# Peptides against a protein of PDB entry 4GMN, part 195

Target 1, 375 residues: chain A of PDB entry 4GMN
Amino acid sequence: RYANITLLALVTLASIGTDFQETLVKGNQGSRESPISAADEEWNGFDDADGDAMDVDQKSSSGEDQEEDYEEIDVKEDDEDDDDDSITSEMQADMERVVGADGTDDGDLEDLPTLRELIQTAVPQLIRLSNLPIDSDESLTIQSHALSALNNISWTISCLEFANGENANIHNAWYPTAKKIWRKTILPILEADSADLKLATQVTSLAWAVARVLHGETPTDGNPHRKFISLYHSSKQQAGGNSNSIEEPEDPFQGLGVKCIGVVGSLAHDPAPIEVNREVGVFLVTLLRQSNNVPPAEIVEALNQLFDIYGDEELACDKEVFWKDGFLKHLEEFLPKMRTLTKGIDKRTQPELRTRADEALLNLGRFVQYKKKHA

## One batch from the design tools (peptide; made by RFdiffusion4, then SolubleMPNN)

Design b2_p21_4_s4 (from b2_p21_4, 13 letters changed)
Fold by OpenDDE base, seed 2:
Structure b2_p21_4_s4 (fold): chain B 375 residues (1-375), chain A 21 residues (1-21)
Amino acid sequence: as target 1 above (375 residues)
Amino acid sequence: MNSFPYQPPSTLKLRLKKIEE
């Protein structure tokens, strides 16, 4: 009884995290679709003339082929409108306030009661549930659901803009909680060195969501970047050896390798220690050099992380790592390989991967040009 | 301009876990 109620509550909290995201995404799309007023440029109709429509008379013959009466099994699409009634009107109102805050409303978390309760009340319980002793399949299930709820909440919050002091109230409320998730959930699971790749994938996804907000301020205790690099390599060795291919997720961007790259990239941002930045930067550049054996989605993520880490020339890592370790040469040498890789992705079967690769290729060309100009 | 003006990924598809019911 208590376990089922706990599981239901964890499912509900993870759903809430998903719905909260959808509302944020819809709200951010609505603000960008300022209708560009179609200026009615009167395209003066070009008067072009008389061309004689030739009367091609082709008498298609009336072949009587037999109507085999395939009974249309009227599969009533029962539109089970699964009205996932999970979105409370209060949650929608909180999201509308977050999206509609034109930076002038220093809206305290007092104006975001649902988000406040999520961060202050729900997340601390999820951290507790994720850190229970694993002694049964039930405790493992509870941990997995708690990690899923923490993942969804953390990812959703990580999509808020925090640059230039935007959403500072939410950032300030989340930041200590994010550090608590890192120290109490992520690090203990990583230190347990479990051979469970499902658990490793869940914790790595959560770690990425958390690190997307904390960046280089993520606690460096126990060198977590090296643990994720090790996990990356271990995951590649296991995929090559056992015919129990962990079903590569249908989405190439949901792979453990991509998640590891995303975590370590986020951990390497300023103000990360220069040695952490160097180890991550060398790892990412090494993936590009070894690109023949690296999935395209991991290459795309590694490039994006390199742009984010080394995009600012004022940062200490630009001089002490990027220029000192000669990363520009490796990026320039990778350009023709990236063009070949991107062209090899089928737009029909992998449209998202192709789009993201085209974007990363464009950015790589621009980034190399930018760095050459600022050399 | 001290930062590289890259085109951010058009869709950060959030890596939400669909909870299978």
Scores: peptide ipSAE 0.031, ipTM 0.687, DockQ to the pose 0.032
Fold by OpenDDE base, seed 5:
Structure b2_p21_4_s4 (fold): chain B 375 residues (1-375), chain A 21 residues (1-21)
Amino acid sequence: as target 1 above (375 residues)
Amino acid sequence: MNSFPYQPPSTLKLRLKKIEE
């Protein structure tokens, strides 16, 4: 009885985090749909004229198309509109306030009662539940659900803009809680060195969400970046050996490797220690150098992290790591490989991966040109 | 402009776990 009520409450908290996020994404898409006018820059294709018409005459064998009449089984999708009215009117009102708050209102979390209760009441309980002694399948289930709820909440908050003092009230409320999640949930699980890849994937997803807000202010105790780099390498060794295909998640971006890259990239941002930045930067650049053996989604994430980390020339890491360790050369040498990699992704079967790779390729070209002008 | 005008990809598809019911 208590276990089922706890599980239901954890599922509900995780759903709340999901629904909150869908509306934040919809609200932020509506504001950023300034039409990127497809500037029809007619990229005048290179008229490479070399016309050698080798006339290979291969014969038209007329295979008779047997029209196999596939009876369309009209699977009536019973649209069970499960109107999961899980979005309370209070949550929707809090979301509208968060999205519509022009960054001038240092409004107390008093005006965001649902978000306040989520941060102040729910998250501390989820941290407690994620730290239960694992002595039963029920305790494992509770931990997994608590981690899922923390993940969804943390991801949702990580999608708020905090640059230039925007949402400062939410940032100030979340920041100490995010550090508690890191120290009380993430670090203990990483230190337990469990061979459980499911648990590792859950904690790494949560760690990324938390690190997307804390960046280089994420607690460096115990060198967590090295633990995630080690986890990345360990995950590759396990995937190569046992044909217990943990079904690669249908979304290439949901893989443990991509999550590890996202965490360590976020940890390497200013004001991270220069040696942490260097170790992460070298790891990311090494993935690009070894790109023939790296999934395309991990390459895309590694590029995005490199752009975010080294995009500002005023940061100490630009001089002390990017220029000093010669990263520009590695990025420039990777450009032709990235073009080949991106062209090799089928737009029909992997449209998202292709779009993200095309964007990363474009940004890589621009980034290399930018850095060459500022050399 | 001392920073690369990197726009984070708008499609940060949020890595929410659908809790399978």
Scores: peptide ipSAE 0.030, ipTM 0.689, DockQ to the pose 0.033
Fold by OpenDDE base, seed 1:
Structure b2_p21_4_s4 (fold): chain B 375 residues (1-375), chain A 21 residues (1-21)
Amino acid sequence: as target 1 above (375 residues)
Amino acid sequence: MNSFPYQPPSTLKLRLKKIEE
């Protein structure tokens, strides 16, 4: 009886996560439907023509060194509280912290009461339910439904724009909760080293949703990027042995391999440690080098992640990894392979895969040109 | 412009799990 009520509540929370997304997407579309009149401005290709060398007269304005006193933002080292593994005491402390009881600058969600209740009330309970000891098929079902609800909520929130301080109130409310999902749900499941590919696929989907918000600020404890890279390789070894039974998901982008790439790519963004970035970057570039044995959807995801990670020349990873490890050469050498791969995808049978491959191919050409100009 | 003008894929299909009823 209680299990059925819990399952119904979890299904309801997962549906609320989807309905909330539809509401957020409709709300954001209503502001952007100023009709961009399709002015057919023919994007006349960049005619390479006139190298008018504008002599940018380097007027060396000796701007005075204003020593902007970088106030040391005393990033209080969150004391490594000895995580006394009593799930109950930590969960209570985690609940208290997530509810904003301590007057932390938790994002003001007074205007978003439903989202506030999802983040502050529902998510902590879902974290609890995802960490229940697995002693029965019922507990496994509860965990799977809790992970599904967390996945849907996390994916919905990860589709909000947070760039340039947009939705800062939602970001600030979600950020500590996202870290708690990572530490209390994702890491324990990854550390349990379960042979359950279904569970691994669920946790990896959730991890990708969470890491799409946290990026390089995702907790690095236990080297989670290596765990997901290992899971990627393990999933390929198992698929090669049992050629008959892993029905490739009908959507090629729902595969465990794509999800692993999405997670590790997100984890490698600034301010990730340079060695984490390097290991992920090398992994992604290695997939492109081995593209003959890699599903097209994974290549598309790996390219998108490489563009997102290395798209900014001001980031330390551009100099210390992209240029230092010679990634441009590998991307250039991959261009003709990507053209062949993309042309090999049937538009009739796999229209989405073809569209996303055409987009990734276009972006790869532009990215290579960009990097050559900024070398 | 110090960043690549990345156009995110037009279809970020949410990885939402349909819970079958």
Scores: peptide ipSAE 0.031, ipTM 0.688, DockQ to the pose 0.032
Fold by OpenDDE base, seed 3:
Structure b2_p21_4_s4 (fold): chain B 375 residues (1-375), chain A 21 residues (1-21)
Amino acid sequence: as target 1 above (375 residues)
Amino acid sequence: MNSFPYQPPSTLKLRLKKIEE
C-alpha cells in the first residue's frame, strides 16, 4: 500500500516535470516570435554553369490504372478526451508567472507556490529516496523513480533563461538545491562505481540537467569530470563486447555517450578551474580526431560544447587552453570530416540528427572563421 | 564582450523521460 502510493507520487512528480517543460517551451516560443525581419540577403548562388545535358532516353512501360476502390473506412475518431489533468491549475498559473514575470532578485518564490513546493518540499524527499540503501527490488524501483522525477524537474528548470538576470528568483532558489542534488544524489552514485548502465544513464541525465544550470560552479570535489569521462569510455567498452541488442535508444541524443559529453562540457564552462577545462577540452577534441568510431550525435554534442566553452575570447580558457593547446588546428582539420559525416546522415530516417548535424557543421565553419579573425 | 555569434540549436528537445504508466 505505502509503496504503491509512493510510486504513484513519484510518477506524478515526474509527469509534472514533463508538463512544466511543455508549458515553458510553448511560452518561450511565443516570446521569440518577434519577427526577425527576413533580411533577404540574396545569397548569390554560385553560377555552376556546367550544363552537361545527358539525354538519357529511357522509354518504357505503361502499367495499367487499376482503380482499387479504397473503401473509406470511417474511422470514428473516438475523441477520448484524455483529460490529462496532470497540469494542476496552480502549476499552470506558476508557469504563466515564470514566463511573464520580471523575476524579483531576492530568490523569493512566494509568487510561485507550486515551484516553491517542488524545490523546497518535493526535491529534498526525492534526494532522500534516491539515497536509500538498495536491499530489494522495491528499493531499486523507488530509486529509479526518484531519479526520474529529479531528472524531469532539473531538466525543466534548466530550460529557463537565466542570462542577464532573467528568472533570478528561480535561479537563486534552485542553485542551492541543484548543489544538494549534485553532492547528495549524483556523487554518491558515481562513487559506487556500479556496472548498472541503466542507473548510470539515469544519474548522467540528471547530472547534465543540474550542470546546465551550475556550469563551472558545479562542485569540483572528487573530480567529477574524470568520472564522467571514465564512464564514457567504460560504456563504449561494454557496448562493443555484448552483441546483445542493448536497444539503442530510438533517439540518438538519449545515448549515455551524449549525456556524458553534455555533463563534462557543462562542467568546463567559466569559472571552472583551467585544468578541468583543459581535460574536458582535450577529451572533446580527441573525440573529433577519432570521429570514425564516434556516433554522429556525440560529435554534434561535442561540437556544441566546444562552441559554448570557447566562444568568448575574454575568458581565461581561450588563451590558456584553446590557443595554447592548438584547438583551432584540430577544428579546421575536422571541418571536411564533419561535411562527410553530415552528408552521410539520411534525412528520411534520421531527420532530427541531420538537422542538428547541419547546424553544427554551419557553426563549425563560422567558429573556425571567427577564431582565425581573432588570432 | 565579443562572443562567437553561433546559431543555437533550434530543437533543444529536452531529455525528459516519459514515465510510461
Scores: peptide ipSAE 0.032, ipTM 0.685, DockQ to the pose 0.033

Design b2_p21_5_s1 (from b2_p21_5, 16 letters changed)
Fold by OpenDDE base, seed 5:
Structure b2_p21_5_s1 (fold): chain B 375 residues (1-375), chain A 21 residues (1-21)
Amino acid sequence: as target 1 above (375 residues)
Amino acid sequence: SAIKLDERAIEEFKYWRQVFP
């Protein structure tokens, strides 16, 4: 009985985190008339002063339109109007206030009572529940649901812009709580010698969400980047040995390997210690060199992380790691492999993976050119 | 002013959302 109420409360908190995200997306889309087009994901880290458009001679081979009459399987979307009024009028009002709030720097969430209660009241309880001794299937279920709720809340908050002092009030409220999640939930689970890949996947997803806000200010206690690199390698060894189909997540990006790359990439951002940055950078570049045995989604994520880490030439890691360790050569040598990899992705079966690979290929070309100009 | 959202973070979140059944 108490377990079921606790689980229901955890599911409700996790749903609140997702509904908050969806409302943020809808609120932002309502302000921007243009759908998020794949064109806006251009890596704009370059002053595009020199408009030398590479004439990619797209030889339009007019392949004959074989109109394959795909029978429209009329999937009746039963519009079950599940009026899941789960978005409380208070949450919607908080969302409208968040979208409408001029960034009052005061760090006070007085104008955001639901978000305040999520951060200050709910998250500390979720941290407590994630740290329960695992002595039963019930305690394991509670931990999993607490991690899921923390994941959804942390990811939703990581969707907010915090650069240039944007949302400083939310950032200031979240920052100490994010550090508590890291120290009290993530690190203890990573230090537990659990062979549970499900738990490892949940904690790694949460770690990525937290690290996307904390970046190089993420607590370095116990060298967490090395733990995630070790987890990456361990996950590959387990997948290679047991032909038990760990159901490859239907989404290639949801894999534990991608999650590990995302976490360690985020941990390597300035002001991370140069040694942490170097170890992560070498790991990511090594994945590109070994790309024949690496899933395409992990390559895409590793590229994006490399662009984000080394896109700024003013950062200490550019001189002390990128140039010093000769990363440009490895990226340039990877360009023809990336073109082959991207072309090998079927647009019909994996449209998203293909789109993200096409973007990462474009950005890789631009990044290599930029770094050559600034050598 | 509309909250500036990290559009990339939003797109990634669609993949990281634990859908509860």
Scores: peptide ipSAE 0.181, ipTM 0.807, DockQ to the pose 0.764; fails the geometry check
Fold by OpenDDE base, seed 2:
Structure b2_p21_5_s1 (fold): chain B 375 residues (1-375), chain A 21 residues (1-21)
Amino acid sequence: as target 1 above (375 residues)
Amino acid sequence: SAIKLDERAIEEFKYWRQVFP
């Protein structure tokens, strides 16, 4: 009885996460007279803005470097984790409170209160529910629904622009919670070494949503990038051996392989450790080299991740990894293969995969040209 | 202030959202 109510609450929270995303999209579209066709966001390399370098005279003001002693605010997370793994009546009441509050019909796109309650009240409960001991089919069902709710919320938040200080208030509210999802939900499930590809797919989807916001600030404890690379390889080995085709998702982009690439790509962004970036970059470039055995959707994702990671020449990873490890040569050698791959995708049967492959091919050409100009 | 969205992320969201039966 309690489980059914909990499951209903989890489904409702997952629905709220999607409905909130739809509301955000509608609100953003209502502010734009013309839908920018997403097709035209081609990777424009850094246009050389011919900004006349005004000779700002180097007035050598010897400002004393006050070494601001960044007191490491040891945020003692008082992990008073009261280990009451039970679905408490309080958890249920909190979930019911969060679910019940959203009934206000005022679709004010500025409903930061609802988002705040989702982040501060709902997500902590979902984290707890995702960590229940797996001792029954009921606990597995609760975990799966909690992961689904966390996924939808995290993906919805990952749809917000956070670049250039946009939505900084939301980012600041989400950031600690996203780290908590990573540490308390994602890592423990990854460490459990479960052969359950469904669970692995759920946690990897959640991990991608979280990592799309945290990027290189995602907790590096236990080398999660290696776990996802290992999961990528393990998923390929399992698919090859058992004639029980785990139904390849009808959508090529829903595959666990794509999700693993998305996670590790996101984890490799600055300020990720250069060695994490290198291991991910080498993994991604290796997929391109082995492209004959890699699904087209994974190639598209691997390319997009490579562009996003190495698009900025000012980042340390550009010099220390991209140029040092000779990635440009591999990308240039991949261009004719990508053209062949893209042309091999039937526009009639796989229109979306074809579109995204055409875009990735175009961006690859531009990226190679850009990197050759800035060599 | 209108919440600014990442359009690419929104397009990808449709792939990653869990649809409950």
Scores: peptide ipSAE 0.189, ipTM 0.811, DockQ to the pose 0.803; fails the geometry check
Fold by OpenDDE base, seed 3:
Structure b2_p21_5_s1 (fold): chain B 375 residues (1-375), chain A 21 residues (1-21)
Amino acid sequence: as target 1 above (375 residues)
Amino acid sequence: SAIKLDERAIEEFKYWRQVFP
């Protein structure tokens, strides 16, 4: 009885985290007149206007226009107003206030009572539930659900812009809580060295969400980056040995390997200790060098992390790690491999992986050119 | 002004959310 209520509450909290994200997305889309096509996300870090567009001669293969008359199946979306009673009117009002808040007020989460209660009341309980002694299948289920709820909440918060003082009230409320999740939930589970890949995947997903907000200010106690690098390698050894299909998640980006890369990449941002940055940078560059044995999604993530870490030349890590350890040469040598890898991804079966690989390839070319100009 | 969302974070979130049955 108490367990069922606890599980229902945990499911509800996890659903609140997802519904909050979906409403943030809808609210942001409602403010945008035109969907910026994902293709026009120029990595805005490099203002240098003198990009001579190399004319890639698109040989116009005049494939015959077979007008396959795709009958527009007018799928009448019957707007079944499934009043999914999950979003309380108070939550919706909070989400509208979040999206609509013009306010420069350094104010408390007073205007965001649901988000306040989520961060201040719910998350501290989830941290306790995630750190209970595992003595039964019920306690294991509670831990898993608590981790899932913490994951969804933390990811939703990580979707907010915090750069340039945006959402500073939410950031200030979340930041101490995020550090508490890290120290009280993530680190203890990582230190328990459980062979449970499901638990490892859950905690690593949560760790990434938390680290995306904390960046290099993530607590460095016990060198957590090395634990995630170790977990990455351990996960590869387990997958390679047992031909028992741990069903690779249908989504290539859901893999534990991608999650480990995302965590360690986020941990390596300034103001991370330069040796933490170096160890992560060397790990990421090593994945590119070993790309023949690395899933494409992990390569995409490793590239994105390298761009985010080493995009700013004013940072100490640019001089002390990127240039000193010769990363540019490794990235340049990887360009032709990335082109081959990206072209090898079938657009029909893996459209998203292909799109993200095409973007990462484009960004790699731009990044290499930028770094060569600033050498 | 609407909350600026990290668009990349939102795209990635679709992957990282735990779907409960």
Scores: peptide ipSAE 0.185, ipTM 0.809, DockQ to the pose 0.783; fails the geometry check
Fold by OpenDDE base, seed 1:
Formats: structure tokens, sequence, C-alpha cells
Structure b2_p21_5_s1 (fold): chain B 375 residues (1-375), chain A 21 residues (1-21)
């Protein structure tokens, strides 16, 4: 009973996080008719465990015709208009405040009651639930749902602008909580000796959402970038052994490899230690060098990470890593390979992947030209 | 005051990363 209520509450929190994210996306898209790609809705669908239809042997006992007059209880189908009022009026008001006003006034978290309660009340409980001892299938299910809820909330918050002191109130509220998610949820699971790829994918998705806000200020305890690089390599070794088509996720960008690249890329941003930046930069550049054996989506993500990490020439990593380790040469040598890769993607079957690859190719050309002018 | 969305982060969340200027 308590477990089912807990699971329902976790599903509800995960849905709230998703709905909030979708509405943020829809509201921002109201300014630009860009097609909606599906968010990384890890809707962990209810696996309807197909209850093994016990073949109840219909013993044809010829029992007598008692005409029990079942009174037709005219159950008025109240058309419960499932008004998908899943978005509370407070969430709508918070979302309208997020989407609507061009106003420079930093709204206090007092004016964002739903977001405040998500950060201050819900997330601390989700962290607790995600860090429970796994002793049963029920505790594993609770952990998975808590991770999904944390993922959706963290991703939603990662869609807020924090550059140039924008949303500083939200950033200041989220920042300590994000560090707590990292230290209390992500690190313990990454340190657990688990071969569970589902759990690894969930934790990596959450880690990416958190690292997109914390960047190089993400806690460096236990060298998490090396753990995600190791996870990337381990995921590739497992896929190579069993010729069972792991159904390539319908979205190429949902793959664990892409998520690992996204995490380590985010971890390598300033003010990350130069050693962390170097190890990640070398990893990403090595993927480009080995591109013949790397999925196109991972190449797109790796390029994008390299552009964000090394786009600013004033950062210490530009001189100490990008120039010192000769990354420009590797990017320039990769340009013709990227053109071939991008042209190989069918626009009809993989329109999104092709669009993102075309953009990444354009950016690679611009980035190489930029760096050559600033050499 | 409106919470400014990272258009890039939203686009990134669905479609990752803006084109460099």
Amino acid sequence: as target 1 above (375 residues)
Amino acid sequence: SAIKLDERAIEEFKYWRQVFP
C-alpha cells in the first residue's frame, strides 16, 4: 500500500516535470515554428506485465439457469472529461511567468511557488528515495521512479537561461540542490558495482541534466568524468558481443553513448580543472579520429561539446589544452569525414539526425575558421 | 518577471545546440 502510493507520487512528480518541460518548450517555440522533437521523455512506460492468462480449464458444469434479474444500475457515464488538468493552475502560472514576459525583473522564488516546492520539498525526498538500499524489486522500482522524477525536474531547470546573471534567484536555489543530487544520488550509483544498463542510462541522463547547470563547478570527487568515459567504453563492448540488435533507440540521441558524451562535455567546461578538461577533450577528439566506428549522433554530440568547451579563447583551457594538444589539426582533418558522414544520413528516414548533423558540419567549418584566425 | 528560457537549452533539450554565429 505505501509503496504503491509512493510509486504513484513519483510517477506524478515525473509527469509534472515532463509537462512543465513540454510547456516551457511550447512557450519558447511560440516565438519560432520549429518542429517539436520529442524530449528525452524517459517515460518508463508501465510494463504491463502480461499476466500469464492462467488457462482456467472451463469445466463445463451444467449449473442451473437462475435468472437473477440484475437490475441495470444505470451507471451514468459521467463523462469525466479527463481534462488533462495535470498542470495545476499554479504550474500554469509559473510556466506563463517563465514564457511570457520580456521583463528584466528577476522574479523571486516567492513568485514561483511550484518551482520552489519542486526544488525545496520534492527533490530532497526524491534524493532520499533514489538512495535507498536495494533489497527488493519494489525498492528497485522506487529508485527508478525517483531517478525519473529527478531527471525530468533537473532537465526542466536546465532549460532556464542562467548566463549573464539571468534567473539568478532560481540558479541560487537550484545550485546547492543540484550538487546534492550529484553527491547523494549520482555518485553513489556510479560507485555501485552494477551491470544494470537501465540504471546506468537513467543515472547518466540525470547526470547530464545536472551537469548542464553546474558545468565545471560539478563536484570532482572520485573523478566522475573518468567513470562516464569508462561507462561509454563498456557500453560499446557490450553492444559488440551480442549480435542481438539492441533496438537502436528510435531516437539516435537517446543512446547511452550520447548521454555519456553530454555529461563529460558539460563537466569539462570552465572552471573545471585543466586535467579534467584535457582528459575529456582528448576523449572527444579521439571519437572524431575513430568516427568510422562511432554512431553519427555521438559524433554530433562530441562536436557540439568541443565547440562549447573551446569556443572562448579567453579561457585557460584554450591555451593549455586546445592549442597545446593540437586539437585544431584534428578538427580540420575531421571536416571531410564529417561531410561524408552527414551526406550518408538519409533525410527521409532520419530527418532530425540529418538536420543536427548538417548544423554540426556548418559549425565545424565556422569553428575551424574562427580558430585559424585566432591562432 | 518572466523566467528567461535558454532557447539554446530548450532547443538543445529537444534538438541540441545552436549554430555558431
Scores: peptide ipSAE 0.121, ipTM 0.775, DockQ to the pose 0.256; fails the geometry check

